# Ledger of designs, part 6: peptides against a protein of PDB entry 1IK9

Target 1, 211 residues: chain A of PDB entry 1IK9
Amino acid sequence: MERKISRIHLVSEPSITHFLQVSWEKTLESGFVITLTDGHSAWTGTVSESEISQEADDMAMEKGKYVGELRKALLSGAGPADVYTFNFSKESCYFFFEKNLKDVSFRLGSFNLEKVENPAEVIRELICYCLDTIAENQAKNEHLQKENERLLRDWNDVQGRFEKCVSAKEALETDLYKRFILVLNEKKTKIRSLHNKLLNAAQEREKDIKQ
Target 2, 207 residues: chain A of PDB entry 1IK9 as posed
Amino acid sequence: MERKISRIHLVSEPSITHFLQVSWEKTLESGFVITLTDGHSAWTGTVSESEISQEADDMAMEKGKYVGELRKALLSADVYTFNFSKESAYFFFEKNLKDVSFRLGSFNLEKVENPAEVIRELIAYALDTIAENQAKNEHLQKENERLLRDWNDVQGRFEKAVSAKEALETDLYKRFILVLNEKKTKIRSLHNKLLNAAQEREKDIKQ
Target 3, 195 residues: chain B of PDB entry 1IK9 as posed
Amino acid sequence: MERKISRIHLVSEPSITHFLQVSWEKTLESGFVITLTDGHSAWTGTVSESEISQEADDMAMEKGKYVGELRKALLSVYTFNFSKESAYFFFEKNLKDVSFRLGSFNLEKVENPAEVIRELIAYALDTIAENQAKNEHLQKENERLLRDWNDVQGRFEKAVSAKEALETDLYKRFILVLNEKKTKIRSLHNKLLNA

## One batch from the design tools (peptide; aimed at target 1 R192 H195, target 1 (a further copy) V183 K190)

Design b1_p9_2_s4 (made by RFdiffusion4, then SolubleMPNN; from b1_p9_2, 3 letters changed)
Fold by OpenDDE base, seed 1:
Structure b1_p9_2_s4 (fold): chain B 211 residues (1-211), chain C 211 residues (1-211), chain A 9 residues (1-9)
Amino acid sequence: as target 1 above (211 residues)
Amino acid sequence: as target 1 above (211 residues)
Amino acid sequence: GPIEVEPFP
């Protein structure tokens, strides 16, 4: 089961933050349980897949698009743009919400809720879920932080090895060239010496022929 | 201001999860506000630095050690070892907690709370804090995840460059030796050819003298 | 004197 709690403001009570809990199995499309609380009272309703389909049909909206709007309204709360407005009557237990576009406002959905007999239990369970989620997120943050520090160390180690490899390659090239030049110069000197000996021998022979 | 919410069980109501909120400025030692709630009623008290010092003195405990025990009891909740027990009288609004060691149980602290007139406001604010903390932790998790993915890519890139550098160093050494051997062999062949020419010239001169 | 380096072929 997945759950999302969001804060909302009711049009009837804009000064009182309400909390909208939605719980579902895998997909919001398959139905969900909705719970509303003001921190004292709680109201709950179940929305079936058939009701979601019927609301989409009544709106003449494609079901996937409708579920996409439900997800934005019910799971994100009123985003910073006040695109979604929430209404609830404590008398009728009727909850409805509207999407406000620039030129058109329309009712997105409506649900009958039931007043919870023991709201304190629902509120406690909601706070427990928040505390569990905080603990899970903290554990994940600590894990990711340790992994980040590990990856940074590993990166620095490989970077340092890479820089040493580059320097070692340049040093190898320089050393090999220096050694090769020395040996080549020795061979060049020997070649020059042998050529001079050949020239001298040829000059002596030419002198011996000319007595 | 720092805040921690923990779940606790009261000895008087072990079936009902209570929530203990502690709020403080920088250090718990400088005093704190304590709030207890069962999801319906709330009770709040302020504990001053002087009261913390007095409780430490009354216990004949060093203040830093006492604050360390307060931190474990009040900010961690009853850890898995049930080392801390919490008591609250709704009648007297007297809250006290004990540390249970193997051979000794002792009262760690006691506070007079006051019943909050509007517990729904305290509960709403507590839920708001939980939701804000969840959002902050989610944003931090997303940031750390993106950074980890970046660091992993950067590590793979440097590792690949390092492996290429190692291979290029080995290839350079092999290529330079091959080229040097070729040039050296050419010079050795030239030296051998020049020596043979010198030997032939010397043999011809010796024939000319014996003739 | 200048190191007479013949280029490697």
Scores: peptide ipSAE 0.023, ipTM 0.847, DockQ to the pose 0.041
OpenDDE base, seeds 2, 3, 4, 5: peptide ipSAE 0.020, 0.020, 0.020, 0.020; ipTM 0.847, 0.846, 0.847, 0.846; seeds 2, 5 fail the geometry check

Design b1_p9_3 (made by RFdiffusion4)
Pose (drawn by RFdiffusion4):
Structure b1_p9_3 (pose): chain A 207 residues (1-76, 81-211), chain B 195 residues (1-76, 83-201), chain P 9 residues (1-9)
Amino acid sequence: as target 2 above (207 residues)
Amino acid sequence: as target 3 above (195 residues)
Amino acid sequence: SMLPHTTPP
């Protein structure tokens, strides 16, 4: 059981703001209850599933395509106008295309015997919604703060692992260099002794 | 300017639900407006900064401690009473085995209740809209952080596994370069022996 | 209830 409460402007009353409450079960296609309120009175009407299928036929529209229009218009490039007569309780709305507009929906609402009960329930529903949302935003705020920390934690664990690697790499190299360079000292020494021995022979050949 | 709308029950009408709307600027301490509505009529009252502190004196409570009790009682066990004839509104606190009057207000019946009710409903719808948008923004940040974390965690796994492959990999190379030096040394020694 | 879209305003 779902519902949407939207605020709308009637052409015959651009001064005051009205509220439209639409409620259904699963889908609009299966039917819906519509309620209009000015904060004092309330007018209600029902639209059955068969009435929706018929209206879609009378409008030369694919049924799902028609329900889509109802969703855009009632549940809040698509321009819609709303009219209501307190004298007749007739409620209709049109879709305004380029130079051509057409009747999209019409409802004969009935003035409600207990407007206050309807208004109180509506406000109550809104307050419950505000409440459910806050609880959710709080749950997400905490999850947000947990992740901000869990990242900072691992980020530090990362920097440490990298810094530990660099210290170990330079440490290994330093030892290597020492051993390698000691050998080089021997090579240079041997190489030079050899040279010397070559120069000595060369001197015996020459004298 | 902030406001809180609470659903309450009056002692003289546990059947019907009323709505209490409290509005203020910065802190209740500087005064506030309280409105009571049953969805048909509405009663309002203004409580000045001067009256609040005055009440803090009659009770001998720090203006802070007193405002604290109001926040708990009015912004949502607290009991509420209202007489439509007198427009007098008062509420009490109920502890174990005792109760006491905590405060009262002389409200006045509003001339255009529908206007008040409409503004209240409008506020709730805006709040719902804002809250739903924030639920989206925080939902995405929760996603970004989830991804960012997996990234770094991966970097950590790769980095630690590298540090553990370093000693073994670098030592092999060192053996290679070192074995080259020894060969030179042997060949040199052998040459020297020649001569 | 719903009325035909051809209902006069």

Design b1_p9_3_s1 (made by RFdiffusion4, then SolubleMPNN; from b1_p9_3 with H5V T6S)
Fold by OpenDDE base, seed 2:
Structure b1_p9_3_s1 (fold): chain B 211 residues (1-211), chain C 211 residues (1-211), chain A 9 residues (1-9)
Amino acid sequence: as target 1 above (211 residues)
Amino acid sequence: as target 1 above (211 residues)
Amino acid sequence: SMLPVSTPP
């Protein structure tokens, strides 16, 4: 079961933060449970897949698009843009929400809720879920932080090995060139010496022929 | 202001999860506000630095150690070890908690609370704080996840550069050795050729002298 | 390309 809790403001009670809990299995399209609370009273309703389909049809909206709008309204809460307006009558237990476009507002959905007899239990369970979510998120955060620190160390280690490899390559090239220059110069010197000996021998022979 | 919310169970109401909120400035030692709720009623008390000092003195405990025990009791909630027992009288509004050691339990602290007139406001504020904390932790988790993915990419990039550097170093060494062997072999061949010419010239001269 | 083997001066 997935769950989301959001803050909303009701048009009838704009000064009182309400909490909208939505719980569902796999997808919101399959139906969901909606719970509204003001921290004292609670109201719950079940919205079936058939009701969602009917609301989409009544809106002449494709079901997936309608569910997409439901998700934005019910799971995102009142985003700062007042794009969604929430209405609830405590008398009729009728909950509805509107999408506010620039030039038009339209009812996006409506639900009949029932007043919960023991709102304290619902509120406690809601707080428990919040605390569990906090604990899970904290544990995940600590894990990700440790992993981040590990990856940063591993990066620095490889970077340092890479820099050493670059320097070692340059040093190797330089050393090899120096060694080869020395050996080549020795061979060049030997070649020059042998050429001079040949020239001298040829000059001596030419002198010996000329007597 | 720092805040922590914990789940606790009261000895008098073991089936009902209570929530213990503690709020403080900088350190618990400077005093704190304690709020208890069952999701319907709320009770609040202020604990001053002087009361904390007095409770530490009454316990013959060093203040920092006492505050350390307060932190474990009040901020960690009921850890699975039943190390702390919470007691509250709704009639007297007297809250106290005990530390359970293997062979002894002792009162760790006690507070007089006051019943909140509007518990719904306190409960709403508590839920708001939980939702804000969830949102902050989610944002931090998303940030850390993105950073983790970045660091992993950066590590792979440097690792790939390092492997290329190693291969390039080995290739450079091999290429330089091959080139130098060729040049050295040419010089050795030239030296051998010049030596043979010198030997032949010497043999010819020795023939000419014997002749 | 013959590497310029620096002839010693």
Scores: peptide ipSAE 0.022, ipTM 0.853, DockQ to the pose 0.003
OpenDDE base, seeds 1, 3, 4, 5: peptide ipSAE 0.018, 0.011, 0.021, 0.020; ipTM 0.854, 0.853, 0.854, 0.854; seed 1 fails the geometry check

Design b1_p9_3_s2 (made by RFdiffusion4, then SolubleMPNN; from b1_p9_3, 4 letters changed)
Fold by OpenDDE base, seed 1:
Structure b1_p9_3_s2 (fold): chain B 211 residues (1-211), chain C 211 residues (1-211), chain A 9 residues (1-9)
Amino acid sequence: as target 1 above (211 residues)
Amino acid sequence: as target 1 above (211 residues)
Amino acid sequence: MRLPVSTPP
């Protein structure tokens, strides 16, 4: 079961923060449980896949698109710039919400809730879920932080090895060139010496033929 | 202001999850506000630095050590293996908690609370704080995840450059040796050719003199 | 690549 809790403000009670919990299995489209609380009272309702389909049909909206809007409204609350408005009658237990566009507001969904007999239990479960979610997110943060520190160390190690490899390549090239220049110069000197000996031998033979 | 919310179970009401909120400025030692709720009622009390000092003195414990135990009890709840037990009288509004060691239980602290007139507001603020903490931790998780993905890419890039540098160093060494062997063999062939020409010239001169 | 064979002066 997935769960999301959002803060909402009811149009009738704009100064009182309400909490909207939505709980679902697999997908929101398959139905969900909705719970509303003001921190004292609680109201709950189950919304079936059939009701979601009916609301989509009544809206003349494709079901997947409708569920996409439901997800934004119910799981994110009003969102930025009051895109969604929430209404609840404590008398009728009728909950509805609207999407506000620039020139049009329309009812996105409406559900009958039921007053919970033991609201304190619902509130405790809601707080427990929040605390569990905090603990899970903290554990994930600590894990990701340790992984970041590991990856940074590993990056620095490979970077240092890379820099040493670059320097070692340049040093190797320089050393090889120095050694080969030395050996080539020795061979060049030996060639010059042998060539001079050949020239001298030819000059001596030409003198011996000319007596 | 720092805040921590923990789940506790009262000895008198072990089936009912209670929530203990502790709020403090700078350090727990400087004093704190304690709030207890069962999800319906709330009780609050302010604990001064003087009261913390007095409780430490009454315990015959060094203040820093006492504050360290207070931090474990009040900010972590019972902890593993029921190391701390919590008691509250709704009649007297007297809250106290004990540390359980193997052979000794002792009262670690005791505070008078006051029943809150509007518990719904306290509960709403508590839920708001939980939701804000969830949002902050989620944003931190997303940031750390993006950083991990960046660091992993950067590591892979440097690793790939390092491997290419190693291969390029080996290829450079091999290519330089091949080129130098070729040039040295040419010079060696030229030296052998010049030496043979010198030997032939010497043999011809020795024939011309015997002749 | 011409090896810079430094001819001695």
Scores: peptide ipSAE 0.000, ipTM 0.857, DockQ to the pose 0.003
OpenDDE base, seeds 2, 3, 4, 5: peptide ipSAE 0.000, 0.000, 0.000, 0.000; ipTM 0.857, 0.856, 0.857, 0.857; seeds 3, 5 fail the geometry check

Design b1_p9_3_s3 (made by RFdiffusion4, then SolubleMPNN; from b1_p9_3 with H5V)
Fold by OpenDDE base, seed 2:
Structure b1_p9_3_s3 (fold): chain B 211 residues (1-211), chain C 211 residues (1-211), chain A 9 residues (1-9)
Amino acid sequence: as target 1 above (211 residues)
Amino acid sequence: as target 1 above (211 residues)
Amino acid sequence: SMLPVTTPP
């Protein structure tokens, strides 16, 4: 089961943070359980796939788009832009939310909730879920941090090997050139010496022919 | 202000998860606020630095060691080893906790709490803190994940450059050796040719002298 | 290309 808890403000009680829990299986489209609490009382309702489909049809909205709006409203809470307004009647247990556009507000959805007899149990379970989520996220953070540190070490090691490889390539090239220049100069000197000996021998023979 | 929330079980109410919030400034040693809730009622108390010092003295324990035990008991909750047992009287508002060792249990600390008049506000604030902590941890997780992905790319890039550098070094060495062998072989051939010309010239001169 | 074999001065 997936779950999301968000803080919302009700139009009727704007000074009291309410908490909206939504729980679902696989996808929000298949239905969900909604729970509202003010930290003292709790109200819950089940929204079926058929109700979601009916609300989408009543809105003349494609179901996937409607579920997309439900997800934004119910899982994100009152995002920073007051795009969604939440209303709840504690008397009728009727919960509804509106999408506020620049020039129009429209009801996005509505649910009948039921007052929970033991709100403390729901609140405890909600807090437990928050604490479990914190612990899981902390463990994930510690894991990712250790992995980052590992990757950074591995990067530094390869970088250092790369720099050494570059320097070794340049040194190899320089050393090879130096060695080959020396050997070539020796061979050039030997060639020059042999050529001079040939020239001298030819000059001597030309002298011996000229008596 | 630092804060930690943990779940605990009271000896008197082992089936009901309680939540223990501890809030402090800089260090737990300088004092803390403790809040206990069952999701319906809340109880709070302030523990001063002087009370912590007195409890440490009464235990004949070094203050830093005592604070270390307080941290384990109050911030970690009932760790998996039932090392700490929590007791609370709702009538007297007396909270105490024991450290369970193999052969001895001893009272580690005790606090007088006060029943909060508006527990819903305390519970809402506690849930808000949990949600904020979840959001912060999620943002940190996303950041660390993106950084991991970056570091992995950077590592792959440097690794690929390193492999290319190794191959380029080997290719350079091979090419230089091939080129130099060719040039050296040419020079060796020229030296041999010049030497043969010198030998022939000497043999001809020796024939001319014998002639 | 003849590698410039630097003739020693």
Scores: peptide ipSAE 0.022, ipTM 0.854, DockQ to the pose 0.003
OpenDDE base, seeds 1, 3, 4, 5: peptide ipSAE 0.022, 0.019, 0.019, 0.020; ipTM 0.854, 0.854, 0.854, 0.854; seeds 1, 3 fail the geometry check

Design b1_p9_3_s4 (made by RFdiffusion4, then SolubleMPNN; from b1_p9_3, 3 letters changed)
Fold by OpenDDE base, seed 1:
Structure b1_p9_3_s4 (fold): chain B 211 residues (1-211), chain C 211 residues (1-211), chain A 9 residues (1-9)
Amino acid sequence: as target 1 above (211 residues)
Amino acid sequence: as target 1 above (211 residues)
Amino acid sequence: SRLPSSTPP
């Protein structure tokens, strides 16, 4: 089961933060449980897949698009405060919400809720879920932080090896060229010496032919 | 101001999760505000630095060690459930907690609380803090995840450059040796050709002298 | 770099 808690403000009680819990299995479109609380009282309702389909049809909206709007209204918390308006009557237990566009507001959905007999239990469970979510997110953050520190070390180690490899390649090229020049200069000196010996031998023979 | 919320169980109400909020400035030893709630009622108390010092002295405990135990009891939540015991009288508004060691339990601290007139406001503020902490931790998690993915890409890029540098160094050495052997063999062939020309010229001159 | 076919002098 997935759960999302969001703070909302009711049109009737704009100074009092309310909490909207939505709980669902797999997808919001399969139905959900909604819980509303003001920190003293709580109200709950179950919304079926058939009710979601009916609300989409009544709005002449494609079901996937309607569920996309439900997700923004009910799960995101108040987006920019002016896009979704929440209404609840404690007398009728009727909850409804509107989407406010530039030129048009329309009812996005409406649900009958029931007053919870033991609101303290619902509030405790809601706080427990928040604390568990904090603990899970903290553990995940500590894990990601340790992994980032590991990856940064591993990156620095490979970078340092790469720089040493570049320098070692340049040094190898320089050393090989120096050694090759030495051996080639020895061979050039030997070639020059042999050519001079050939020229001297030819000059001596030309003198011996001229007595 | 720092804040920590923990779930606790009271000895008097072991089936009911209570929430212990502790709020402090800079350090817990400078004093703190304690808030206890069962999700319906709330109780608050302020604990001064002088009271913390007095409790440490009354316990014959060094203040830093005492504050270290306060931090474990009040901020960590129930560690392993058996180490700290929490007691609260709703009648006297007296809160106290014990540290349970193998052979000894001792009172670690005690506070007079006051019943909050508007517990719903305290509960709403507590839930708001939990939701804000969830949002902050989620944003930090998303940031760390994006950084992790960046560092992993950067590591793979440097690793791939390093492997190419290693292969390029080995290829450079092999190519330089091949080219050097070619040039050296040309010079050896030229030396052999010049030596043969010198030997032939010497043999011709020795024939001319015997004639 | 090409190995110089002629070593510098």
Scores: peptide ipSAE 0.013, ipTM 0.857, DockQ to the pose 0.003; fails the geometry check
OpenDDE base, seeds 2, 3, 4, 5: peptide ipSAE 0.012, 0.011, 0.005, 0.012; ipTM 0.857, 0.857, 0.857, 0.857; seeds 2, 3, 4, 5 fail the geometry check

Design b1_p9_4 (made by RFdiffusion4)
Pose (drawn by RFdiffusion4):
Structure b1_p9_4 (pose): chain A 207 residues (1-76, 81-211), chain B 195 residues (1-76, 83-201), chain P 9 residues (1-9)
Amino acid sequence: as target 2 above (207 residues)
Amino acid sequence: as target 3 above (195 residues)
Amino acid sequence: SAHDAAMAA
């Protein structure tokens, strides 16, 4: 059981703002209840599933395509106009294309005996919605704060692992260099003794 | 300018639900407007900064402590009474085995209730709209952080596993380079023996 | 939750 409460402007009353409340079960296609209120009175109407299928046929439209139009227009490039007569309780709306507009929907609403009850329920639904949302935003704020920390934590764990690697790498190399360089000292020493021995022979060949 | 709309029940009409709307600027301490509505009529009252502090004196409470009680009672066990004839509104606090009048307001019937009701409904719809948008922004940030975390965690796994492969990998190379030096040393020594 | 599952992994 879902609903949408939207504000709308009637052509015959661009001064005051009205409210449209549409409620259904699962899908609009199966039918819906529509209520119009100016904050004092309320007018209500119902549209059955069969009435929707028929209206789609009379409009030469694919049924789902027609329901899509109803969704854009009633549940808030597509321009829509709304008209209402308090004298007749007739409510209709048109889609305004280029130079060509057409009747998209028409409802004979009935003035409600208990406007206050309807208005109170509507406001109550809105306040419940505001409430459910805040609880959700709070739940997400906490999850947000938890992740901001869980990242900072592991980020530090990362920097430490890297810094530990660098310290260990340089430490290993330092030992290596010492041992390698000690050997080089021996090589140079041996190499030079050899040279010396070559120069000594060379001297015996020459004298 | 902030506001809170609460659903309440009056003692003289537990059947019907009323709505209490409280509005202010910065803090209740500087005064506020309170509106009561049953969806048909509406009653309003203004409470100045001067009256509030005055009430803090009659009670001998710090203006702060007193405003605190109002916040709990008006912005949502608290009991509410209203007489449509007098327009007098008062509320009490109920503790274990006692109750006491906490405050009152002389409200006045509003001339155009529909206007007030329309503005109240409009505010609620805007609030729903703003809240749904924030739920999206925070929903995405929750996603970005979830991804960013997996990233770094992966970097950590890779980094730690590298530090653990370092000693073994570097020592092999060192053996290789070192074995080269020894060979040179042997060959040199052997040459020296030649001579 | 998704984060808990990621930590478990």

Design b1_p9_4_s1 (made by RFdiffusion4, then SolubleMPNN; from b1_p9_4, 3 letters changed)
Fold by OpenDDE base, seed 1:
Structure b1_p9_4_s1 (fold): chain B 211 residues (1-211), chain C 211 residues (1-211), chain A 9 residues (1-9)
Amino acid sequence: as target 1 above (211 residues)
Amino acid sequence: as target 1 above (211 residues)
Amino acid sequence: SALDAAKAS
């Protein structure tokens, strides 16, 4: 079961933060349970897949698009631009919400809720869920932080090995060339020496032919 | 201001989860505000630095150790082993908690609380803080996840450069040796050729002298 | 290259 809690402001009570909990299985499209609380009272309703389909049809909206709007309204609360307005009557237990666009506002959905007999239990359960979510997110943060520190160490180790490999390649090239030049110069000196001996032998033979 | 919310169970109402909020500035030792709620009622009290010092003295405990025990009791809630027990009288508004060790239990602290007139506001503010903490932790999780993915890419890039550097070093060494052997063999062949020419010239001169 | 200079020399 998935759950999301959001802050909302009711048009009738804009100074009082309300909390909207939505709980669903797998997809919001399959239906959901909605719970509203002001921190003193709570109200709950169940919305079926058939009701979601009917509301989409009544709006002449494609079901996937409608569910997408429900998700934005009910799971995000009031977005940064009052795009969604929430209304609730405590007398009728009627909850409805509207989407406000620049040139048009329309009712996106409406639900009958029931007043919870023991609101304290619903509120405690909601706080418990928040605390569990905090603990899970903190554990995940600590894990990700340790993983980041590991990856940074591993990066530094490979970077240091890479820099050593670059330097070792340059040093190897330089050393091999130095050694090569030494051996080559010895061979060149031997070639020059042998060439001079050939010239001297030829000059001596030419002197012996000229008596 | 720092804040921590924990679940506790009161000895008088073990079936009802209570929530203990502790709020402090910089250090718990400087004093704190304690708020207790059952999701219907709320109670608040302020504990001063002087009261903390007095409780430490009354316990004959070093202040830093006492504050360390307060932190474990009040900020962690019931640890995994019922190490701390919490008591509250709704009639007297007297809150106290005990540390349970294998062979000894002792009162760790006690506070007078006051019943909040508008508990719904305290509960709403508590839920707001939980939701803000969830949002902050989620944003941090997303940031850490993106940073992990970045570090992993950077690691793979450096690792691939390192492997290429290793292979390039081995290839360079092999290529330099091959080229060196070729040039050296050319020089050795020239030395052998010149040496044979010297031997032939010496043999021709010895024939001319015997003639 | 140093090799080419060494070959020419």
Scores: peptide ipSAE 0.026, ipTM 0.860, DockQ to the pose 0.016
OpenDDE base, seeds 2, 3, 4, 5: peptide ipSAE 0.026, 0.023, 0.023, 0.024; ipTM 0.859, 0.858, 0.858, 0.859; seed 2 fails the geometry check

